# Ledger of designs, part 70: peptides against a protein of PDB entry 3EFO

Target 1, 262 residues: chain A of PDB entry 3EFO
Amino acid sequence: SQLADLYKSCETDALINFFAKSAFKAVLHQPLKVIREILVNQTAHMLACYRKNCASPSAASQLILPDSMKVLPVYMNCLLKNCVLLSRPEISTDERAYQRQLVMTMGVADSQLFFYPQLLPIHTLDVKSTMLPAAVRCSESRLSEEGIFLLANGLHMFLWLGVSSPPELIQGIFNVPSFAHINTDMTLLPEVGNPYSQQLRMIMGIIQQKRPYSMKLTIVKQREQPEMVFRQFLVEDKGLYGGSSYVDFLCCVHKEICQLLN

## One batch from the design tools (peptide; aimed at target 1 S61 L63 P66 D67)

Design b2_p28_3 (made by RFdiffusion4)
Pose (drawn by RFdiffusion4):
Structure b2_p28_3 (pose): chain A 259 residues (1-239, 243-262), chain P 28 residues (1-28)
Amino acid sequence: SQLADLYKSCETDALINFFAKSAFKAVLHQPLKVIREILVNQTAHMLACYRKNCASPSAASQLILPDSMKVLPVYMNCLLKNCVLLSRPEISTDERAYQRQLVMTMGVADSQLFFYPQLLPIHTLDVKSTMLPAAVRCSESRLSEEGIFLLANGLHMFLWLGVSSPPELIQGIFNVPSFAHINTDMTLLPEVGNPYSQQLRMIMGIIQQKRPYSMKLTIVKQREQPEMVFRQFLVEDKGGSSYVDFLCCVHKEICQLLN
Amino acid sequence: SSVPHIAVHFDEDGEPLNADEIADAAAA
């Protein structure tokens, strides 16, 4: 009968999986704007209820989120940014209908990765003694012109290359000497390489391991290349609203529920 | 019963001062 126990026991990934499927089923029944509104308001409602009933007194300039829901807003914003709940500019209906379908079948492990892609820094890789590098936030702010990154959501795998990308690596991977020497349209498996091209293929394997679909590798050269598609998977950035924007929005309506 | 939580602080302009902490937790 205590609300504190309800919140202390929640799981964001499980909640996100439900909201996503619930919203994706509703796409075949209601205006998308109506679906998005229900999602945002339900999110503000859950948090406003915690604020007026469980949270110890705190200043109004603060937005209080339970530990169980620390990253719930970030993920909810990712759902709202997703092409299934978004619109016309680019992204075919065939792409929307397809992704809408893929999510309807997903387990928690799949939906977590689908809505928050895994961004791995590759240029800072520890050689032959690895075990998959620490992940980095899904934002352009964590990309470096000197860096090479791996981004995966379970269906796509992007190998991102910066302009000032170390030629030492571009050689030990693409067997070519320089950055401008790589052709994106040749997105096939590169072998050779003794220390790195192996350590990279090692982590590309470990990532695919638990994943049902074999991911489509897409190489991205930084500055004005196909990168436009890649930017979509940096879900923390604006690309809908940014993470911070959404957070700013939820607080407004939480306050509107004046308490 | 008590439930631990995180507070996001906002300035006068309505901008969060420590929103990065939640984003870092999302990346972990």

Design b2_p28_3_s1 (made by RFdiffusion4, then SolubleMPNN; from b2_p28_3, 10 letters changed)
Fold by OpenDDE base, seed 1:
Structure b2_p28_3_s1 (fold): chain B 262 residues (1-262), chain A 28 residues (1-28)
Amino acid sequence: as target 1 above (262 residues)
Amino acid sequence: SSVSYVAIEFDENGNPTNADELTDAAAA
């Protein structure tokens, strides 16, 4: 059917880019609450239409997503939680305006990374490999007190260190004896010169080269105040200022679809 | 339909039980 063909050709990254730009344009003329409600409604209606017209018969208790849109909910939730659409006290008006303008000009690939960051477990780096480590889900549940993680969203880069990070890695990256000695005011990693340091720098370079914007590096220690900023980029988790977790959003969308179809 | 799909299952409490498949794809 024409609808089936449409859903088959639909790509989540393109949809999110479209929804983001439309919503960010609407910010100029509509209340944020209304914009968020519209986005949720549009998502629910689109998925309800698919279920009604394209999906095989299934139990009403299931949430059915086209394969091409299987990651739509997580990205939509990220969009809804963005500081442009969900105001946060720690984000200035100027910063919101800046991010809005940036997204308005972003291509599909850039907007995808912007809304759902890349989170890399760099404590697992193989110094003999030139490949990036496999990214993990952007949730606190994927962090480890013994781990070191690099997060990048195309605009910001964070190096997060667990309180129990291996001293040998700390020494390798920062040339200091312990976690307590790490200077979090640094915006650049020191050139320590060992294989691990070089590999990390190379990885950071690769990530930066793929992006049009220069990413600011922030060093974050677990349980210190700046970690709160870092946690806002763990987009699958519940936000501090009214943003839902991914799981909660799935439930919300499912309920809305059920209401539309009943 | 020729369009493949993913089905999210919910437990008795209304919580999704297999959402990891989607998030893994998002992170990849």
Scores: peptide ipSAE 0.332, ipTM 0.850, DockQ to the pose 0.818
OpenDDE base, seeds 2, 3, 4, 5: peptide ipSAE 0.328, 0.330, 0.318, 0.319; ipTM 0.853, 0.852, 0.846, 0.849

Design b2_p28_3_s2 (made by RFdiffusion4, then SolubleMPNN; from b2_p28_3, 9 letters changed)
Fold by OpenDDE base, seed 5:
Structure b2_p28_3_s2 (fold): chain B 262 residues (1-262), chain A 28 residues (1-28)
Amino acid sequence: as target 1 above (262 residues)
Amino acid sequence: SSVDYVAIEFDENGNPLNADELLDAAAA
């Protein structure tokens, strides 16, 4: 069918880019709550239409997503939780305005990374490999107290260190003996010159080279106050300021679809 | 013809049972 072909041709990254720009434009003349409701409704309507007209018969208890849009709920939830649409006290008005303007000019690839950051387990680095470590999901559940993680969203870069990060890695990255000695005020890594440091810097360079904006590096120590800012980039998790976890959002979307089809 | 799709199952409490594949895809 024509509709089936349409859904097959849809790309989530393009849709999210479109929805983000539309929503961010609407911020100028509509309440945030209304904008968020519209986004959820649009998502539900699109998926309801697919289920009704394009999907094979399935149990009503299931949430059916076309393969081309299988990650739409993930990124939609990220969009809904963005500081432009969901205000956070720690984010200034200027910062929100800045992010809004940036997104308005972003291409598809940039907006994709912006809404769902790349989170890399740096503690697993193979200094002999030229490959980036496999990204993990943006959730606190994927962090470890023994780990070191690099998060990047195209605008910000965070190096998160667990309280039990290996001293040898800390020494390798920062040239200090322990977690306690790490200065989180630094915005640049020292040039320690060992293979691990060089590999990390290379990875950071690769990430940066693919993006149009220079990402500021923030060093984050677990359980320190700045970690709260970092946690807001763990977009799968429940937000502190009204943002749903991905799981909760799926339930919400499913419920709304069921209501539309009943 | 029908489009290929993913089906998310929910338990009795309304929690998704197999949503990890979507999240894995998003992180990939």
Scores: peptide ipSAE 0.477, ipTM 0.902, DockQ to the pose 0.861
OpenDDE base, seeds 1, 2, 3, 4: peptide ipSAE 0.453, 0.460, 0.455, 0.448; ipTM 0.897, 0.899, 0.898, 0.896

Design b2_p28_3_s3 (made by RFdiffusion4, then SolubleMPNN; from b2_p28_3, 12 letters changed)
Fold by OpenDDE base, seed 2:
Structure b2_p28_3_s3 (fold): chain B 262 residues (1-262), chain A 28 residues (1-28)
Amino acid sequence: as target 1 above (262 residues)
Amino acid sequence: SSVSYVAIDFDANGNPTNADELLDLAAA
């Protein structure tokens, strides 16, 4: 059917780009709460329509997603949790305005990265490998106190250090003897010159490639106050200021779809 | 159907049981 073909061709990244721009435009004239409600309703309605008209018979207890939209919920949740649509005290009005304008000009690839950051386990780097480490899900559950992680969303770059991160890696990256000696006020990594440092810098360079803006680097120590900012980029987790976890959002969408189909 | 789909299951408590499978694809 024509409708089935539509769902086949409509990819999540394109949808999120569209929804983001539409929502961010609406911010100028509508309350944020209303905009968020509209986005949720649109998501549920779209998925309900698919289930009703395109999907094979399935149990009502299941959430059915077209293959092309299998990650729509997670990205939609990221959009809903963005500082433009969800006010956060640590984000100024100017910053929100800036991000809004940036997204309005973003292509599909840029917006995808912007809403769902890339999170890389740097502590697992193989200096002999040319491959980037596999990204992990943007959740605190995927972090470890013994780990070092690099997060990037196209605008910001964070280097997160676990409290028990290996001293050898700390020495390799920062040329300091311990976690306590790391200066989080620095916005640049030192030129240590060892293979590990060089590889990390290479990775950072690759991430920066084809991005329209130079990403600001922030060094974050676990359990220090600035970590709170970093945690807001762990988009699958429950937000501090009203944002839902991915799991909670799935439940919300499922519930709304059921209501639409009853 | 002509369109393949993914199904997310929910347990008795209303929690998804297989959502991780989908997100592994998102992270890739």
Scores: peptide ipSAE 0.350, ipTM 0.828, DockQ to the pose 0.795
OpenDDE base, seeds 1, 3, 4, 5: peptide ipSAE 0.312, 0.340, 0.322, 0.325; ipTM 0.798, 0.821, 0.808, 0.811

Design b2_p28_3_s4 (made by RFdiffusion4, then SolubleMPNN; from b2_p28_3, 12 letters changed)
Fold by OpenDDE base, seed 2:
Order: C-alpha cells, then sequence, then structure tokens
Structure b2_p28_3_s4 (fold): chain B 262 residues (1-262), chain A 28 residues (1-28)
C-alpha cells in the first residue's frame, strides 16, 4: 500500500530535520509549550497511524515502530529538549536565536549531530590506531569518574574529565601534574607533543573538519559548577529544566498512542 | 508485505525493558 511504502522509505534523520525547521520557524509566532505539544502529538499520530494501518497486530503493552523510525523517539526527545524549544537560564536569548538560525539552514547530517551529540571516550584512545574511538550513548550512565570524554555537536566541543582521571592522561593532555591543576578557563589544548596529545588533537581536528562551524572547546571538570552545562548535552538523560529522559519520553509516546487508538 | 517493525516492551511499572537496543542504534 501507499502508506506502507511511506513508512518503509521514511528516514528519521530527514524527518527530524523537517520537524526541527518547522518548529524553529514556529518559535517566532507560537509559545514554546505549544510547539512542543505539537511535536509530541505529531509523533504520536504518525506512530498511531502506523500501528493502526500498517503494523502487524501487537499487544497494547508494546510500542511498535517501523524499522525506519526506530530512532525517531530519541531524536524527537532531543529536539524537544533543545535550548531553542526549551529555555534554559544558562543560554542567552542571542545564543538561542543564533542556534535557531543555524538549524534553519542545516542539512540532515548536521542536524542529526546537532541534536544528538557525539560522545567519545578519550581515555580509551590507542595512540597506534588510526580508528576513532567508538561513540558512547549520550548519558551520564556512560561516563566514568576515571574517564575522559570528548563531546561534540557541531557547534560546541567539550572535554569532560572525571575526578579520578588518570594523572598520566592529564599530564599527557594538559602538561600538569594533577586534576586540580587543570585550568578550565582555557579554550585550547596545549601542544604537549606526546603521542597521546597528538592523537587527541588529531581526533578533534577530524571532528572539526567535518563541520562547517568552528567549535569552541570547553574544558569541564566533573563536580564543578560548569559541568551542569555539559550535562545538558547528555540528551538521553532527564534535563535539569524540564526535559524528559529518553525512557520517560518513550512512555509518554506510548501512552499518547494508546489514547489515540482507544 | 508488512513493514518491518521494532517492538518496545514495557514492564508492569510502565518502564521500557528493551529500549537500549534502539538507543544503541542512535549512538552508532
Amino acid sequence: as target 1 above (262 residues)
Amino acid sequence: SSVSSVLIEFNENGEPTNADELLDLAAA
């Protein structure tokens, strides 16, 4: 059927790009709360339609998604939690306006990274490998107090350091003897010149080269005040200012679909 | 033919039990 073909061919990244641009355009004329509600409703309606018309019968206790939209909920939640749609005190009006305008011109690949950042475990780097470390999920549960992580979303880059980060890595990256000596006011890593530092800089360079905008680097120490900003990029987690976790959003979507179909 | 689907299960508490499988795909 035509409808079945639609769900088979649908691309989540393209949908999110479309919804983001639509929502960000609406910000100029509609309350943020209304925009977010519309996005949730649209998500639920699309999935309800699938369940009703295209999907094989499933239990009411199950959320059924077409394979093409299997990651739609997570990206939609990221969109809903974005600072353009969900105001945060640490984000200025100008910054929100800037991000809004940027997204309006973003392609599918750029918007995908923008809404769901890349989080890399830098502490696992093999200096002899040409491979980038595998990205981990954007959740605090994937962080480690002993770890060092690089987060990038195409606009911002964060280097997060656990309180128990290995002194050897700290020395390798910052040329300081300990975690306490790291200056978080710096926006550039020193050129220490050792293999680890070089590898990290290479990785950062690769990430930057694929993006049209220069990413500002922010050094973040675990348990320091600025970490709160970093945590807002852990998009799977519950937001500090009203954003839902991915899990909570799944429950919300499921409930709304059930309401639409009953 | 039917569209290939992914199922998310919810336990008695309304918590998803297999959401991680979907998230792994998002991070990839």
Scores: peptide ipSAE 0.464, ipTM 0.884, DockQ to the pose 0.864
OpenDDE base, seeds 1, 3, 4, 5: peptide ipSAE 0.464, 0.459, 0.458, 0.451; ipTM 0.882, 0.883, 0.873, 0.878

Design b2_p28_4 (made by RFdiffusion4)
Pose (drawn by RFdiffusion4):
Structure b2_p28_4 (pose): chain A 259 residues (1-239, 243-262), chain P 28 residues (1-28)
Amino acid sequence: SQLADLYKSCETDALINFFAKSAFKAVLHQPLKVIREILVNQTAHMLACYRKNCASPSAASQLILPDSMKVLPVYMNCLLKNCVLLSRPEISTDERAYQRQLVMTMGVADSQLFFYPQLLPIHTLDVKSTMLPAAVRCSESRLSEEGIFLLANGLHMFLWLGVSSPPELIQGIFNVPSFAHINTDMTLLPEVGNPYSQQLRMIMGIIQQKRPYSMKLTIVKQREQPEMVFRQFLVEDKGGSSYVDFLCCVHKEICQLLN
Amino acid sequence: SIPPEPFESYDAESEQWIVDMEKAEEAA
């Protein structure tokens, strides 16, 4: 009968999986604007209830989120930015209908990765003694012109290359000497390489391991290349609203529920 | 695990996260 127990026991990934499927089923029944509004308001409602009933007294300039829901807003914003709940500019209806379908079948492990892609820094890789590098936030702010990154959501795998990308690596991987020497339209498996092209292939394997679909590799050269598609998977950035924007929005309506 | 932002803080006694909205609006 205590609300504190309800919140202390929640799981964001499980909640996100439900909201996503619930919203994606509703796409075939209600205006998308109506669906998004329900999502945002339910999110503000859950948090406002915690604020007025469980949270110890704190200043109004603060937005209080339970530990169980620490990253719930970030993921909810990712759902709202997703092309299924978004619109016309680019992204075919065939792409929307397809993604809408893929999510309807997903388990928790799949939906977690689908809505928050995994960004791995490759240029800072420890050679032959690896075990998959620490992940980095899904934002352009964590990309470096000197860096090479791996981005996966379970369906797509992007190998991102910066302009000042170390030629040493571009050689040990693409067998070519320089950055401008790589052609994106040749997105096939590169072998050779002794320390790196192997250590990279090793992590590309480990990532695919638990994943049902074999991901489509897409190489991205930084500055004005196909990168426009890649930017979509940096879900923390604006690309809908940014993570911070959404957070700023939820607080407004949480306050509107004046308490 | 998603690391916290600088305007976010954790309260161990109440097991909750506190987000400072003045800093969050500036970070926008």

Design b2_p28_4_s1 (made by RFdiffusion4, then SolubleMPNN; from b2_p28_4, 14 letters changed)
Fold by OpenDDE base, seed 1:
Structure b2_p28_4_s1 (fold): chain B 262 residues (1-262), chain A 28 residues (1-28)
Amino acid sequence: as target 1 above (262 residues)
Amino acid sequence: MIELYDFESYDAEANHYLIDMDKLKEAA
């Protein structure tokens, strides 16, 4: 069917960019509550339409998406959790205005990375490989106290270190003997010169490539105060300011789809 | 390609991405 072909050819990243810009324009003349409801409804309607017209009959307990839209729900939830669409007193007007303007000027690739950061397990690096490590889901559940992770969203870059991260890696990256000796005030990694350090720097360089803004590096130690800022970028988890986790959002969308099809 | 949760799967024949809501609810 023509509809099936449309869904197959659909690019989720382009849709998210469109929805983001539309919503961020609408905040100037519509209540935030209404905008959020529209976004949720649009998501549910698109998926309900696909299920009705393109998918074979399946169990009611299954949510079915075309492959091209497999990440639509997670990105939509990230959009809904953005500070521009949240009316919380903890978020300054200046911050909302700043992020709104940034997104309004972003291309498709930039907005994709902005809403869903790359989270890379650096502790798994093979110094003999030129391949980037596979990104993990942006959730605390994927972090390890024994791990080191690099997070980037096109604007910020974080190097997160678990409390039990390997001393040999700490030595390799920072040239210090232990976790406690790491200086978190540093915005640049030292040039240690070993293969691991060089590879990490190369990865950071690759991530920075083709980005319009220079990402400042923030070093974050697990269980220290700055980790709270880092956790805000774990977008699949429950939001600090009332946003839903990815799992909760899926439940909400599924419920709405069922209501539409019933 | 993104990492899949245990409640997520891909049906190559139908070209469908599937989420098992029962499994998902058990995890929440």
Scores: peptide ipSAE 0.544, ipTM 0.925, DockQ to the pose 0.788
OpenDDE base, seeds 2, 3, 4, 5: peptide ipSAE 0.542, 0.542, 0.543, 0.540; ipTM 0.924, 0.926, 0.925, 0.925

Design b2_p28_4_s2 (made by RFdiffusion4, then SolubleMPNN; from b2_p28_4, 12 letters changed)
Fold by OpenDDE base, seed 1:
Structure b2_p28_4_s2 (fold): chain B 262 residues (1-262), chain A 28 residues (1-28)
Amino acid sequence: as target 1 above (262 residues)
Amino acid sequence: SIPLYPFESYDAENDHYLIDMDELEKAA
């Protein structure tokens, strides 16, 4: 059918870019609550239409996502949780204005990375491989106290270290004997010169080369104060300022789809 | 690409993904 063909040709990253710019423009003329409701409704309607017209009958307890939109819900939730669409007084007007302007000028690839960061398990790095480690989901549940993770969203870069990070890796990256000796005030990794350090720097360079802005590096120790800032980028978790987790959002969307089809 | 949740399955015949919402909710 014509409708089925439309879904097959759909690109989620382009849709998210469109929805983001549309919503951020609408902020100037409409209440934030209304904008959020529209975004949720659009998501539910698109998926309900697919289920009704393009998918074979399935159990009501199942959420059906076409291949072209398999990650639409997670990106939509990230958009909804962006500070521009939140009414919390803790978020400064300047910060909202800044992020709004940034997104309004972003291309499809930039907005994709901005809304859903890349989170890489650096502790699994193979120094003999030229391949980047496979990214993990942006959730605290995917972190490990024994792990080291690199997070990048096109604007910021974080190196997160678990409290039980391997001392040999700490020595390799920072040239210090233990976790406690790591200086989190530095914005550049030291030139240690060993294979692991070189590989990490190469990975960071590759990530940076694909982005228009120079990303400042922030080193984050688990359980220290700056970790709170880092956790804001774990976009699948519950937001600090009232945003839903991805799971909660899926439940909400599924419920709305069911209501539309009943 | 983003990794799938444990309760997601791929239907190759229809080229779409199925998420068991009951199991997902229980795990949350």
Scores: peptide ipSAE 0.585, ipTM 0.925, DockQ to the pose 0.840
OpenDDE base, seeds 2, 3, 4, 5: peptide ipSAE 0.575, 0.585, 0.536, 0.558; ipTM 0.922, 0.928, 0.912, 0.918; seeds 2, 3 fail the geometry check

Design b2_p28_4_s3 (made by RFdiffusion4, then SolubleMPNN; from b2_p28_4, 12 letters changed)
Fold by OpenDDE base, seed 2:
Structure b2_p28_4_s3 (fold): chain B 262 residues (1-262), chain A 28 residues (1-28)
Amino acid sequence: as target 1 above (262 residues)
Amino acid sequence: SIPLLPFESYDAEGDHYLIDMDALEAAA
């Protein structure tokens, strides 16, 4: 059908960029609650329309999306959880204004990375490979106490270290004997010169390439206070200042779709 | 590319992306 073809041709990243800019523009004239409701409704309506017109009858317990829109819900949830759309007193007006302005000027690729960061398991690096490690989902469930992860969203870069991260990797990256010796005040990795260090630096360089802003590196130790800041970028989890987990959001959207189709 | 979650799949033809809400709720 023509409608099915339309959905197949949909560029979700462009759509998210559009929704983000539209919502962030609307913040100046509409209550945040209304904006959030509109975004949820738009998501539900789009998916309901697809189910009704493009998908074969299926179990009510299934959400059906075209492949092109498979990441739409997760990005929409990330958008809803952005500080610009949250009315929490803990979020400063300046921070809201800053992020609003940033997103309003972002291209599609920048906004994609901004709303859903890359989370890379650095501890799995093959020093003989020039390929980037496969990204994992941005959730605490994907972290491990034995792991080291690099997170980047185009503005910030975090190197997260588990409390039980391998000493050999710590030495390879920081040239210190243990986790306890890592200085988290550093914003640059030392040039240790071993293959692992070189590969990590290469990866960081690749991530930084073609980005409009230089990402500041923050070193984060698990269970230390700065980890709370890092966890805010685990966008599939429940937000610190509110917002649903991805799972909870899916349940919400599914419920609304069912209501639209009954 | 974002990796698939356990409750996420494709139909046999690969035309549709599927989220199993029952599986999702069980995992939650």
Scores: peptide ipSAE 0.450, ipTM 0.888, DockQ to the pose 0.730
OpenDDE base, seeds 1, 3, 4, 5: peptide ipSAE 0.440, 0.446, 0.443, 0.441; ipTM 0.887, 0.888, 0.886, 0.885

Design b2_p28_4_s4 (made by RFdiffusion4, then SolubleMPNN; from b2_p28_4, 12 letters changed)
Fold by OpenDDE base, seed 1:
Structure b2_p28_4_s4 (fold): chain B 262 residues (1-262), chain A 28 residues (1-28)
Amino acid sequence: as target 1 above (262 residues)
Amino acid sequence: DIPLYDFESYDAENDHYLIDMDKLEEAA
């Protein structure tokens, strides 16, 4: 069918870019609450239409996502949680204006990375391998106190260190004996020169490639105050300023789909 | 680019994914 062909041809990254720019333009003329409701409704209607017209009957407890829209819900939730679409006094008008303008000029690849960061477990690096570590889901549940993670969203880069990070890795990266000795005020890694340090620098370089902005590096220690800023980029978790977790959002969308089809 | 969903299964015949929402809610 024509509809089935349409869903097969859809690209989620392009759709999210479109929805983001449309929503951020609408902010100038419509209430934020209305914009958020429209985005949720559009998501539910798109998926409900697929279930009704393009999918065979399945259990009501199952959410059906076509391959082309597999990650549409997670990106949509990230969009909804962006400061531009949130009216909170904790977020300055200047910050909202800045991010709005940035997204309005972003291409598809840039907006994808911006809304859902890359989170890499660099403590698992094999110095003998040229392969990048597989990214993990952007959630606190995927972090480990024994781990070291690199997060990047195209604008910011964070190196997060667990309180129980391996001393040998700390020595390899920072040339200091322990977690307590790490200086979080630095924005550049020291030139230690060992294989692990070189590999980490290579990974950081790869991430920086083809990005329009130079990402500033922030060193983050677990349980220190700056970690709060880092946690805002764990986009699958509950937002500090009223945004839903990804799980809660999926439940909401699923419920709305069921209501539309009943 | 991102990891698979928790409690996800793939239907190759229809080229779509099924997420068990009951299990997802229970694990949350």
Scores: peptide ipSAE 0.611, ipTM 0.936, DockQ to the pose 0.767
OpenDDE base, seeds 2, 3, 4, 5: peptide ipSAE 0.526, 0.556, 0.517, 0.517; ipTM 0.900, 0.915, 0.897, 0.897

Design b2_p28_5 (made by RFdiffusion4)
Pose (drawn by RFdiffusion4):
Structure b2_p28_5 (pose): chain A 259 residues (1-239, 243-262), chain P 28 residues (1-28)
Amino acid sequence: SQLADLYKSCETDALINFFAKSAFKAVLHQPLKVIREILVNQTAHMLACYRKNCASPSAASQLILPDSMKVLPVYMNCLLKNCVLLSRPEISTDERAYQRQLVMTMGVADSQLFFYPQLLPIHTLDVKSTMLPAAVRCSESRLSEEGIFLLANGLHMFLWLGVSSPPELIQGIFNVPSFAHINTDMTLLPEVGNPYSQQLRMIMGIIQQKRPYSMKLTIVKQREQPEMVFRQFLVEDKGGSSYVDFLCCVHKEICQLLN
Amino acid sequence: SSHVAFDMSDRETLEEQASELLDEYLAE
């Protein structure tokens, strides 16, 4: 009967999986704007209820989120930015219908990765003694012109290359000497390499391990290349609203529920 | 009950607190 127990026991990934499927089923019944509104208001409602009933007294300039829901807003914003709940500019209906379907079948492990892609820094990789590098936030702010990154959501795998990308690596991986020497349209498996091209293929394998679909590798050269598609998977950035924007929005309506 | 509080009064502070929270999340 206590609300504190309800919240202390929640799981964001499980909640996100439900909201996603619930919203994706509703796409075949209601205006998308109506679906998005229900999602945002339900999110503000859950948090406003916690604020007026469980949270110890705190200043109004603060937005209080339970531990169980620390990253719920970030993921909810990712759902709202997703092309299934978004619109016309680019992204075919065939792409939307397809992704809408893929999510309807997903387990928790799949939806977590689908809505928050995994961004791995490759240029800072520890040679032959590895075990998959620490992940980095899904934002351009964590990309470096000197860096090479791996981004995966379970269906796509992007190998991102910066302009001042170390030629040493571009050689030990693409067997070519320089950055401008790589052709994106040749997105096939590169072998050779002794320390790195192996260490990279090692982590590309470990990533695919638990994943049902074999991912489509897409190489991205930084500055004005196909990168436009890649930017979509940096879900923390604006690309809908940014993570911070959404957080700013939820607080407004949480306050509107004046308490 | 335990919770996280964000300061909505200042944008830069909010960005720093959000970054710290997400870094802690990814470190786990």

